# Ledger of designs, part 16: peptides against a protein of PDB entry 6NYY

Target 1, 212 residues: chain A of PDB entry 6NYY
Amino acid sequence: KHFEQAIERVIGGLEKKTQVLQPEEKKTVAYHEAGHAVAGWYLEHADPLLKVSIIPRGKGLGYAQYLPKEQYLYTKEQLLDRMCMTLGGRVSEEIFFGRITTGAQDDLRKVTQSAYAQIVQFGMNEKVGQISFDLPRQGDMVLEKPYSEATARLIDDEVRILINDAYKRTVALLTEKKADVEKVALLLLEKEVLDKNDMVELLGPRPFAEKS
Target 2, 212 residues: chain A of PDB entry 6NYY as posed
Amino acid sequence: KHFEQAIERVIGGLEKKTQVLQPEEKKTVAYHQAGHAVAGWYLEHADPLLKVSIIPRGKGLGYAQYLPKEQYLYTKEQLLDRMCMTLGGRVSEEIFFGRITTGAQDDLRKVTQSAYAQIVQFGMNEKVGQISFDLPRQGDMVLEKPYSEATARLIDDEVRILINDAYKRTVALLTEKKADVEKVALLLLEKEVLDKNDMVELLGPRPFAEKS

## One batch from the design tools (peptide; aimed at target 1 I11 H32 G103 D106)

Design b2_p13_5_s3 (made by RFdiffusion4, then SolubleMPNN; from b2_p13_5, 5 letters changed)
Fold by OpenDDE base, seed 1:
Structure b2_p13_5_s3 (fold): chain B 212 residues (1-212), chain A 13 residues (1-13)
Amino acid sequence: as target 1 above (212 residues)
Amino acid sequence: MEPIKYSTIDPPP
């Protein structure tokens, strides 16, 4: 209990018990977080879910927490499933509300960063090829790009393609699992916090063996 | 390893 609270404070910040969301906003958050949770549940290479919460913490209105495996190497397939899981909130909002919110800003940032890294750092795109260069860090002088404007356009196009492919994959998954997303969202609205056991009770065991 | 967190973010005003 104390250890989990400490982890929650480090990851989420302090609970903002004073922040009262409007019922419709809280509903949006619940479905957003349910999208993350369900996407992660049914994606083979997603990390195991630890906790889902719609209690505001720090700058977050809700969150899904996963326990990553101790690994130093990531496959292209693992990175894709992570992108899909990261898009799960945005996709859930689209499926259930027919609208999107600003709530996915950090998710989209993470997806964008991952897509660029895959293409320009890890050489995972066939069109761009086996290249690796450092992405500008915040505060680094914009060093001249070591590639042409044509290459820059190609990179930008391939990033967009990769993100769109991940988005479409997530739409297909959460459309198939739409009833499960709704079950999770409704239970979140009741309990505000769900753990792995709640998910097992609601959805059944995760279809992928947790590599111990 | 730090848990991965995906969050609905309140945009800055």
Scores: peptide ipSAE 0.325, ipTM 0.856, DockQ to the pose 0.473
OpenDDE base, seeds 2, 3, 4, 5: peptide ipSAE 0.083, 0.209, 0.186, 0.229; ipTM 0.747, 0.809, 0.798, 0.816; seed 2 fails the geometry check

Design b2_p13_5_s4 (made by RFdiffusion4, then SolubleMPNN; from b2_p13_5, 4 letters changed)
Fold by OpenDDE base, seed 5:
Structure b2_p13_5_s4 (fold): chain B 212 residues (1-212), chain A 13 residues (1-13)
Amino acid sequence: as target 1 above (212 residues)
Amino acid sequence: MEPISSLTIDAPP
């Protein structure tokens, strides 16, 4: 209990008990976080879910906490599943509300950064090829790109394709698991916080063995 | 450890 609370404080910051979300916003948060939780549950290469919460913390209205694998090397498949899990909130909003919110900004940032890194740092795109360039750090004036404008356009196109493919994969998954997303969202609205055991009770055991 | 997912409040510019 105390150790978990300490980790939660480090991850999410202090609970802002003073942020009164409107009921509709709280509902949006519940379905958003349920989307992340369910995507992570059913993606083989996603990290195991530890906790999901709709209690506002710091700058977040809700969060999903996962146990990261102790790995230094990531496959293309692992990075894709991580992107899909990260898109789970946005996709859930689209499926259940027919609208999207600004709440996915950080998720989209992470997905964008991952997609660019895969293409221009890790050489994981066949069209761009086996290249590795340093991405501009936030605040660096990139005066000159180490590649042609044609290559820049190709990179931008392939980034969009990769993100769209991850998005479509996430839509397919959460559409198939729509009832599970609903169950998680409704239980979140009741309990505000769910742990791994709550998820097992609700959805059954995660279909992928935790690689010990 | 940062949450893998967070729904941020940051106002659109």
Scores: peptide ipSAE 0.106, ipTM 0.762, DockQ to the pose 0.332
OpenDDE base, seeds 1, 2, 3, 4: peptide ipSAE 0.078, 0.083, 0.034, 0.105; ipTM 0.735, 0.751, 0.661, 0.755; seed 3 fails the geometry check

Design b2_p13_6 (made by RFdiffusion4)
Pose (drawn by RFdiffusion4):
Structure b2_p13_6 (pose): chain A 212 residues (1-212), chain P 13 residues (1-13)
Amino acid sequence: as target 2 above (212 residues)
Amino acid sequence: PLTIFSLTMAPPP
């Protein structure tokens, strides 16, 4: 047990128990984190989940703990299911509330950087073609693009097609599984954390083979 | 490549 609290502390950050939220804020954060939990539960190539919490941990209001699959060859489908898991947070607080918050900002930085990487860096697109470019990092102040402007126009169009196909895939997921999202978040308001075992108590066994 | 160890919700500004 003392080891599992260390794995979580290194990945997650400091865990602020006293930084309380308003009752209308905890209701939002729970529906946000349930989106990550349920969409990560029903998708095939998404990571197996360890723990979902609504307690503030580091630069965040909620926290989700995943077990990333050690694999060296990501396919096209294995990257869409990681995107549809990340976008699940905004989708769940949009189905239930209608209001969208600024809490999905870091969820959208990961969707954006995982879209440019498919199109620009890998060869996962038809319109841009099988062309690889050295994509700048965050600490790399980009001087000029290694391609034209009409190509940049072509890239940012395809990123909008890619994310809005990931968005629609997740809206079609958390409406079919709308009641299961509500089951998860109502326990998150009661018990501020959920292990894997009490998610099996809610949702049954996960319907995919998972190696542990 | 996209590897996810955690996901968080950002606080309001």

Design b2_p13_6_s1 (made by RFdiffusion4, then SolubleMPNN; from b2_p13_6, 5 letters changed)
Fold by OpenDDE base, seed 1:
Structure b2_p13_6_s1 (fold): chain B 212 residues (1-212), chain A 13 residues (1-13)
Amino acid sequence: as target 1 above (212 residues)
Amino acid sequence: MLVISSSTIAPPP
């Protein structure tokens, strides 16, 4: 209990019990978080869901918590499924509301960073090839890019392709699992917090063997 | 424990 609360404070910030969301915003958050939860449930290389919450914390309106595997190496497939899971909120909003919100800003930032890292740090793109450049950190002088403008354009194009492919994959998945997203969202609106057991009750056992 | 997703409060532009 105290340790979980401490981790929740570090990751999510203090529970802002005082932030009352409008019912429509709370509904948007519920479907957003349900999109993440369901995407993570049905993606093989996604981390297992531990908790999903629509209780505002810090700068977040809701969150999904996962248990990452202790790993030092990531495959391209793992990174793709993580991107899809991260896009799950945005995709859920589109599927259920026909509109998108600013709520996905941090998700899109993470997806963008992952896509660039895959292409320019990890050499995971066939067109760009086996290259590795340090991405400028916040506050580093943007040193001259060690590659041409033509290479920069190629990188930008391949980043867009990778993100769009992840997005399309997520749309296909959450469209197939639309009823499951709705079940999770509706239960979130009732309970505000769901755990792994709630997800098992709603969706059945996760179709991928938990690496014990 | 990693928070992978958070619905972010964005200030109005």
Scores: peptide ipSAE 0.121, ipTM 0.797, DockQ to the pose 0.342
OpenDDE base, seeds 2, 3, 4, 5: peptide ipSAE 0.086, 0.120, 0.121, 0.120; ipTM 0.788, 0.792, 0.792, 0.791

Design b2_p13_6_s2 (made by RFdiffusion4, then SolubleMPNN; from b2_p13_6, 4 letters changed)
Fold by OpenDDE base, seed 5:
Structure b2_p13_6_s2 (fold): chain B 212 residues (1-212), chain A 13 residues (1-13)
Amino acid sequence: as target 1 above (212 residues)
Amino acid sequence: MLKISSLTIAPPP
């Protein structure tokens, strides 16, 4: 308890008890976080869910906490499942509300960064090939790209394809699991915080063995 | 290390 709360404060910031979300916004956050939680539950290579919360912390209106696997090497499949889990919030908003919000900005940033890294740093795209370029750091004036404008266009196209494929995979998953997303979202609106045990009670045991 | 995977961020005012 005290250790978890300390980690929550470090990662999420202080609970802003003063941020009164409108009921409709709180509902949107609940379904957004439920989308992340359910996607992470049913994706083999996603990190195990520990906690999900719709209590605003710092700049976050809600959050999902995961136990990362101690991994130094990632496969394409692992990176894809992580992208899908990260898109789970946006996809849940689309499925349940028929609209999207600005709430997914950080998720989209992470997905975009992952997609570019896979293509231009890890050589994971067949069309672009076995290349590795340093991505511009935030604030670096990239005067010249180490590749042609034709390669730049190809990279941009393949990034879009990869993100869209992850998005479609997430839509398929959360559409199949729509009732589970609803259960999690409704319980979040009631309890504001769910742990792994609450998720097991709602969804059953996670279908993937925790690699100890 | 606990990782927050998702933060629903409020837009800047």
Scores: peptide ipSAE 0.184, ipTM 0.804, DockQ to the pose 0.412
OpenDDE base, seeds 1, 2, 3, 4: peptide ipSAE 0.157, 0.164, 0.128, 0.152; ipTM 0.808, 0.809, 0.784, 0.795

Design b2_p13_6_s3 (made by RFdiffusion4, then SolubleMPNN; from b2_p13_6, 5 letters changed)
Fold by OpenDDE base, seed 1:
Structure b2_p13_6_s3 (fold): chain B 212 residues (1-212), chain A 13 residues (1-13)
Amino acid sequence: as target 1 above (212 residues)
Amino acid sequence: MLVIHSSTIAPPP
């Protein structure tokens, strides 16, 4: 309990009980977090959901918390499902509101970083091929790219394709599960915080066996 | 390690 709360404070920041969201913003956050939660529930290689909250913490308006498996190797399929889960908030906003917000900025950053890493670090793209180079770290002199401008354009195109494929997969999933996203969002608006048991009550058991 | 996906507060315009 104290350790989990300490980790939540370090990662999520302090509960800003003083930040009262407007009802419309709170609704947007609820559907955003419900999108993450439901995507994670129905994607085989997504991490198990522990908690979802629409209580603002630190710089976040809401969050979905997952327990990642301790693994040192990731497959392309695992990385795709993680991208889809990360896009779940943005996709939920689009499906339910027909508009997108700035709320997905951190999610899009993570998806962008993952897509570039898959293509230029892990060699997971057939067109770019079996290449690996370090992405510029913050503060590193942008050394000349070890590839041509044509290769740079190819990388940018393949990153866009990968993200769009993950986005389309997430749209298909959350459209199929639209009623489940709404159930989670409505319950979030009532309880503000849901755990795994609340999700089981709403959606039934997760269709993928938790590897203990 | 905990993974958290969060709705981000926009900077003021």
Scores: peptide ipSAE 0.204, ipTM 0.814, DockQ to the pose 0.341
OpenDDE base, seeds 2, 3, 4, 5: peptide ipSAE 0.128, 0.201, 0.156, 0.188; ipTM 0.797, 0.814, 0.796, 0.814

Design b2_p13_6_s4 (made by RFdiffusion4, then SolubleMPNN; from b2_p13_6, 4 letters changed)
Fold by OpenDDE base, seed 3:
Formats: structure tokens, sequence, C-alpha cells
Structure b2_p13_6_s4 (fold): chain B 212 residues (1-212), chain A 13 residues (1-13)
């Protein structure tokens, strides 16, 4: 209890019991977080869900907590499933509401960064090839790109393709699992916080063996 | 290390 509360304070900040979300916004948050949770549940290489919450904390309206494996090496497939899980919130909003919100800004930033890293740092794109360049850090002078404008355009195109492929994969998954997303969202609206056990009770055991 | 995805509160425009 005290340790979990301490972690929650460090991670989320103080529960602001005072932020009364409008019912419509609370519903949007619940379905957004349910999208992340369900995508993570059914993607093999996604990190296991520990907790999902729609209790506003600090600058977040909702959050999902995952236990990443200690990994030093990531496969292309693992990075794709992480992208899909990260897109799960946006995709859920689209599927259930036919509209998108600003809530996915941080998710889209993470997906964008991952896609560029895969293409220009990890050499994971066949068209761009086996290249590795440092991405400009925030605040670094944009040094001259070590590649042509044609290569820059190719990179931008392949980044868009990769993100769109991850998006389409996530749409397909969450459309197939639409009823599960709704179950999770409805239970979130009731309990505000779900753990792994709640997910097992609701959806059954995760179809992938948890490597301890 | 815990990974957190958070729904970002957009500042009011």
Amino acid sequence: as target 1 above (212 residues)
Amino acid sequence: MLRISSLTIAPPP
C-alpha cells in the first residue's frame, strides 16, 4: 500500500480529487486507456499491463502502467507492437467516437520518434537501407544532414508508411477486439482503476506466456 | 523501470 502510493505519487503526482472531468471527457479517457490496455493485452511483443487508471494525476487525465522486460536488444516486430500499443488510445477514440482528440499528442510523439529511429538509426527499412545516423537532439544545432534531400524525402515517406502500417494494424486489432475494449472502458468508468487481475477476469488470461 | 503512457491534458488553446 504505502510503496504503491509512493510509486503512484512519483509517477503520476498527487491524485487531484478536485479535477472534475465532464462525463463526456471521462468517457473519452476511459475508451482511450481501454484501447491501450487491450492492444497491449493482445500484442505478443507488447509490455505486460500492470495498471490502468482514469483518475487524473498531474498533467495526465489517464494512464497505463506497464512492466517492461529488461531488454538491451529490440526486434523490428517488438518495436512495431510497441507502436501499435501506443496508438491504441487514438485508435479506440476513432472506432468508438468517430472523432479524435488532442489526448494522443504524447503517444504520437513517441510513435514518430520510434519510427524515425527505426529507419535512420537502426537500419530497419529496406528502401532506406542499412544506414545509421544520429537524430538531432532537442537543442542541438541542426547539423547538415549526412544525406541528400532525396534521401530526406524517402525517410519522411517511409516514416509515414511505417506509422500508417502500425495504425492500420491497431485498427484491425481493436476492431476485432471492439467488445473487449468496451468492456474495459465500462469497467474503468465504474472502478476508475484496473489491475492485471481485473483484466484477466474480464478478458481471460493474456494469450502470451509471461516470461518471468 | 515502469513505462507510463499518459493522456495529455492539452492546454486550452
Scores: peptide ipSAE 0.177, ipTM 0.808, DockQ to the pose 0.350
OpenDDE base, seeds 1, 2, 4, 5: peptide ipSAE 0.169, 0.181, 0.187, 0.117; ipTM 0.808, 0.808, 0.816, 0.791; seeds 1, 2, 4 fail the geometry check

Design b2_p13_7 (made by RFdiffusion4)
Pose (drawn by RFdiffusion4):
Structure b2_p13_7 (pose): chain A 212 residues (1-212), chain P 13 residues (1-13)
Amino acid sequence: as target 2 above (212 residues)
Amino acid sequence: FPIYSLKMTPPPP
């Protein structure tokens, strides 16, 4: 047990128990984190989940703890299911509320950087072709693009096609599983954390083979 | 592309 609190502390950050939220904020954060939980539960190539919390941890209001699959070859489908898991947060607080918040900002930086990487860096696109470029990092102040402007126009069009296909795939997921999202978040308001075991108590066994 | 955590960002001041 003392080891599992260390794995979480290094990955997650400091866990602020006293930084309380408003009752209308905890209702939003629970529906946001349930989106991550349920979409990560029903997708095949998404990571196996350990723990979902609504307690503020570091630069965040909620926290999700995943077990990333140690694999060296990501396919096209295995990257879409990680995108559809990340976008699940905005989708759940849009189905239930209609209002979208600024809390999905770091969820969208990971979708954006995982779209440029498929198109520009890998060869996961037809329109751009099988061309690889050295994509700049965050600490790399980019001087000039290693390709034209019409190509940059072609890239940013394909990123919009890619994320809005990941968006629609997740809206079609958390409406079919709309009631299961509500089951999860209502326990998150009661019990501020959910292990894997009490998600099996809610949702049954996960319908995919998972190696632990 | 490994994902170890996902968080909800707090609102700006």

Design b2_p13_7_s1 (made by RFdiffusion4, then SolubleMPNN; from b2_p13_7, 6 letters changed)
Fold by OpenDDE base, seed 5:
Structure b2_p13_7_s1 (fold): chain B 212 residues (1-212), chain A 13 residues (1-13)
Amino acid sequence: as target 1 above (212 residues)
Amino acid sequence: MKIESLTVAPPPP
C-alpha cells in the first residue's frame, strides 16, 4: 500500500483535488479509460491491467496502470497490441460519443513514435525493408535524412497504414466488447478507481494467463 | 507499475 502509493505519486503525480471536470468531461474520461482497460484486457500481448482511475493526477485527467513485463525483446505482434491498447481511449470516445477530444494527444504521440520506430528502426515493414535509421531526437535538427525523398514518402505511407491497421483492429475489438466498455465506464463513474479485482468481477478472468 | 495511458488536458491556448 504505502510503496504503491509512493510509486503512483512519482509516476502519476499528486491527485489534483482542485481540478473539477465538468460532468460531460468526466464522462468522456471514464469512457476513454474504459477503452484502454478493456482493450488491454482482451489483447493477448497487452500488459496486465493493475488499476484504472478517472481521478486527475498531474497532467492526466485519468489513467490506466499496467504491470510491465520484464522483456528486452518485443515482437511485431506485441508492439501492435500495445498500439491497439494505446488507441483504446480514442476509439472508445468515437464509438460512444461520435466525436473525439484532445484527450488522446499523448496516446497518439506514443502510437506515432512506435509506428515510426517499427518501420525505420526495427525493420518490421516489408516494403521499407530491413533498414535501421536513427530517429531524430526531439530538438535535433535533422539537416539530412539518410534516405531518399522517395523512401521518406514510403515511410510516411507505411506509418499511416500501420496506425490505421491498429486503429481498425481496436475499433473491431471495442465494438465487439462495447457492453464491457460501458460496464467499466459506468463503474468508473461510480467508484472513480477500479483495480484488477473489480475488472475480474465485472468482466470475468482475463482470457490470457499472466506470464509470471 | 507503469502508467501506460493518460487522458491529457490540452495545454491552455
Scores: peptide ipSAE 0.202, ipTM 0.799, DockQ to the pose 0.488
OpenDDE base, seeds 1, 2, 3, 4: peptide ipSAE 0.181, 0.202, 0.089, 0.189; ipTM 0.783, 0.797, 0.660, 0.785; seed 2 fails the geometry check

Design b2_p13_7_s2 (made by RFdiffusion4, then SolubleMPNN; from b2_p13_7, 5 letters changed)
Fold by OpenDDE base, seed 5:
Structure b2_p13_7_s2 (fold): chain B 212 residues (1-212), chain A 13 residues (1-13)
Amino acid sequence: as target 1 above (212 residues)
Amino acid sequence: PKIYSLTIAPPPP
């Protein structure tokens, strides 16, 4: 208990027991987090879900916690599935409410960073090619980009394509699994916190063998 | 390191 609370404090800050969300906002958060959870459940290369919560913490209105595999090398497919899982919240909002909220801003930041890294650091885009550039770090002097403006435009275009492809993949998945997202969201509204066991009880075993 | 996805409240306008 104390250790979990310490980890939660590091991740989200202290439980702001004081943030009372309106019922509609709480519903939005539940479906958002359910989208993450279900996407992660049905994507082979997504990190295993540990916990999903709609209890506000720090700046977070809800959160999903995953146990990343201890790996040093990531495939393009693994990075795509991670992007899809990260987009799961936004996609769930679109599917269930026909509107999107600002709640996905952190997710979109992560997806954007991943997409740029794949294209300009890992050489994973065929059009941009086998290149690797350091992304400007916050506070580094804006070093001149080591590539032309034409290459910059190409990078921007390919980033959008990659993110859109991940988004479409996530839409397809969560549309197929719409009933499962609903089940998870409703259970979140009841319990506020779900773990892996709750997900197994609700959805059945994760369809991917845990790589021991 | 645990990966954490957050539904974030926007800063007040």
Scores: peptide ipSAE 0.217, ipTM 0.802, DockQ to the pose 0.547
OpenDDE base, seeds 1, 2, 3, 4: peptide ipSAE 0.208, 0.186, 0.093, 0.207; ipTM 0.801, 0.782, 0.696, 0.794; seed 1 fails the geometry check

Design b2_p13_7_s3 (made by RFdiffusion4, then SolubleMPNN; from b2_p13_7, 5 letters changed)
Fold by OpenDDE base, seed 2:
Structure b2_p13_7_s3 (fold): chain B 212 residues (1-212), chain A 13 residues (1-13)
Amino acid sequence: as target 1 above (212 residues)
Amino acid sequence: FKISSLTIAPPPP
């Protein structure tokens, strides 16, 4: 308990017990986090879910906490499943509400960064090829891009394709698992916090062996 | 441990 709370404070900031969301916003957060949780549950290369919460912390209205695998090398397949898991919240909002919110901005930032990194840092795109350039860091002088404007357009197009493919994959998954997303969301609205055991009780064992 | 997802409040107007 104290150790978990300490980790939660470090990761999420202080619990904002005074931040009361409107019921409809709380519902949106519950389905958003349920989307992440379920996507992570059924994607082979996603990190195992540890905890999901709809208790606001810092600027976060909810969060899903995962146990990252101790790995230094990532495959394209692993990065894709991570992107899908990260899109799970946005996709859940679309499936259940027919609308999207600003809540996914951090997720979209992460997905965007991952997609660009795959294409321009890791050389994982066949059209762009085996190139590796440093992405401009926030606040760095935008140095002249070491590639042509045509290459820049190609990169932008391939980033959109990669993100769209991840999005479609996530839509397919969460549509198939729609009832599971709803079960998790409803239980979140009741308990506000779920752990891995709650997920096992609700959905059954995760279909992928956790690499210890 | 890493938070993999965080639902963020909209920026203040």
Scores: peptide ipSAE 0.188, ipTM 0.795, DockQ to the pose 0.525
OpenDDE base, seeds 1, 3, 4, 5: peptide ipSAE 0.168, 0.091, 0.187, 0.172; ipTM 0.788, 0.693, 0.794, 0.787; seed 3 fails the geometry check

Design b2_p13_7_s4 (made by RFdiffusion4, then SolubleMPNN; from b2_p13_7, 5 letters changed)
Fold by OpenDDE base, seed 4:
Structure b2_p13_7_s4 (fold): chain B 212 residues (1-212), chain A 13 residues (1-13)
Amino acid sequence: as target 1 above (212 residues)
Amino acid sequence: FKIYSTTIAPPPP
């Protein structure tokens, strides 16, 4: 308990006990985080869920915490499932509320960064090909792109396609598992924090063997 | 440990 709390403080920041969300916002956060949790539960290459919380910490209104696999090499399939997990919150909001919020901003940033990296750094896109360019770091002067404007447009198009494909995959998954998302969201509204055991009780054992 | 998902309160517009 103390060790987990210490890790949570380091990663998530201090609990903002003073930040009281309106009930509707709290509901939105619960379904958002439930979307992440359930997506991670049913994606083969997702990292194991450790904890999901709707208690605000730092700038976060809620979070899903996963145990990252100690790996240095990532497959395209692993990166896709990670994108789907990251989109789970946005997708859950769309499915349950028919609206989207600004709550997914960090998720979308991560997905965008991953998509660009896959296409322009890892050579994982067939149309763009086996290329690897350095992405401009935040604060670096946008030096001249080492590729044409036409290639830039192609990259932008393929990034959108990749993100949209991940989004559609996540929509399909969370639509199939809609009842599970709702179960998790409702329990989050009651308990505010769920662990892996709570998820097993709600959803059954995770269908993928934890790679030890 | 990595937190992969955080619902972020947008900065006020």
Scores: peptide ipSAE 0.170, ipTM 0.792, DockQ to the pose 0.508
OpenDDE base, seeds 1, 2, 3, 5: peptide ipSAE 0.160, 0.178, 0.113, 0.162; ipTM 0.783, 0.794, 0.772, 0.796; seed 2 fails the geometry check

Design b2_p13_8 (made by RFdiffusion4)
Pose (drawn by RFdiffusion4):
Structure b2_p13_8 (pose): chain A 212 residues (1-212), chain P 13 residues (1-13)
Amino acid sequence: as target 2 above (212 residues)
Amino acid sequence: FPIYSLTMTPPPS
């Protein structure tokens, strides 16, 4: 047990128990984190989940703990299911509320950077072609693009097609599984954390083979 | 690409 609290502390950050939220904020954060939980539960190539919390941890209001699959070859489908998991947060608080918040900002930086990487860096696109470029990092102040402007126009169009296909795939997921999202978040308001076991108590066994 | 965690960002001040 003392080891599992260390793995979580290094990955997650400091866990602020006293930084309370308003009752209308905890209702939002629970529906946000349930989106991450349920979409990560029903997708095939998404990571196995360990723990979902609504307690503020670091630069965040909620926290999700995943077990990333140690694999060296990501396919096209294995990257879409990681995107459809990340976008699941905004989708759940949009189905239930209609209002979208600024809490999905770091969820969208991971989607954006995982779209440029498929198109620009890997060869996962048809329109741009099988061309690889050295994509700048966050600490790399980009001087000029290694390609034209019409190509940049072609790239940012395809990123919009890619994320809005990931968005629609997840809206079609958390409406079919709309009631299961509500089951998860209502326990998150009661019990501020959910292990893997009490998600099996809710949702049954996960319908995919998972190696632990 | 590996996802170890996901968080919800606080609102701006």

Design b2_p13_8_s1 (made by RFdiffusion4, then SolubleMPNN; from b2_p13_8, 5 letters changed)
Fold by OpenDDE base, seed 2:
Structure b2_p13_8_s1 (fold): chain B 212 residues (1-212), chain A 13 residues (1-13)
Amino acid sequence: as target 1 above (212 residues)
Amino acid sequence: FKIYSSTIAPPPP
């Protein structure tokens, strides 16, 4: 208990018990987090879900906590599934509400950063090729890009393609698993916090062996 | 432990 609370505080910030969400906002958060949870459950290379919560913490209205594998090397396939999991909240909002919210801002930032890193740092795009450039850090002087404007346009196009492909993959997955997303969302609205055991009870065992 | 997902409240306008 104390250790979990300490981890939750470090990761999510202080629990804001005083932050009262409107019922419709709380519903949106529940379906958003359910989208992440279900996407992570059914994606082979996604990290195993530990906990999902709709209790506000810090700047987060809800969160899904995963147990990352201790790995230093990532494949293109692993990065794609991580992108899909990260898009799960936005996709869930689209599927269930026919509208999107600002709630996915950090998710989209992470997806955008991952897509650029794959293309310009890891050389994972065939059209751009085997290149590696440092991405400008926030606050660093925008050094002149070491590549042409034509290359910049190509990078931007390929980033959009990669993100759109991840988005479409996530839409297909969560559409197939729509009933599971709803089950998780409804149970979140009831319990506010779900663990891995709750997910197993709702969805059955995760179809991918947790590589220890 | 990484939190991979959070619904973030927009900054106040």
Scores: peptide ipSAE 0.227, ipTM 0.820, DockQ to the pose 0.492
OpenDDE base, seeds 1, 3, 4, 5: peptide ipSAE 0.215, 0.196, 0.218, 0.203; ipTM 0.813, 0.803, 0.817, 0.810

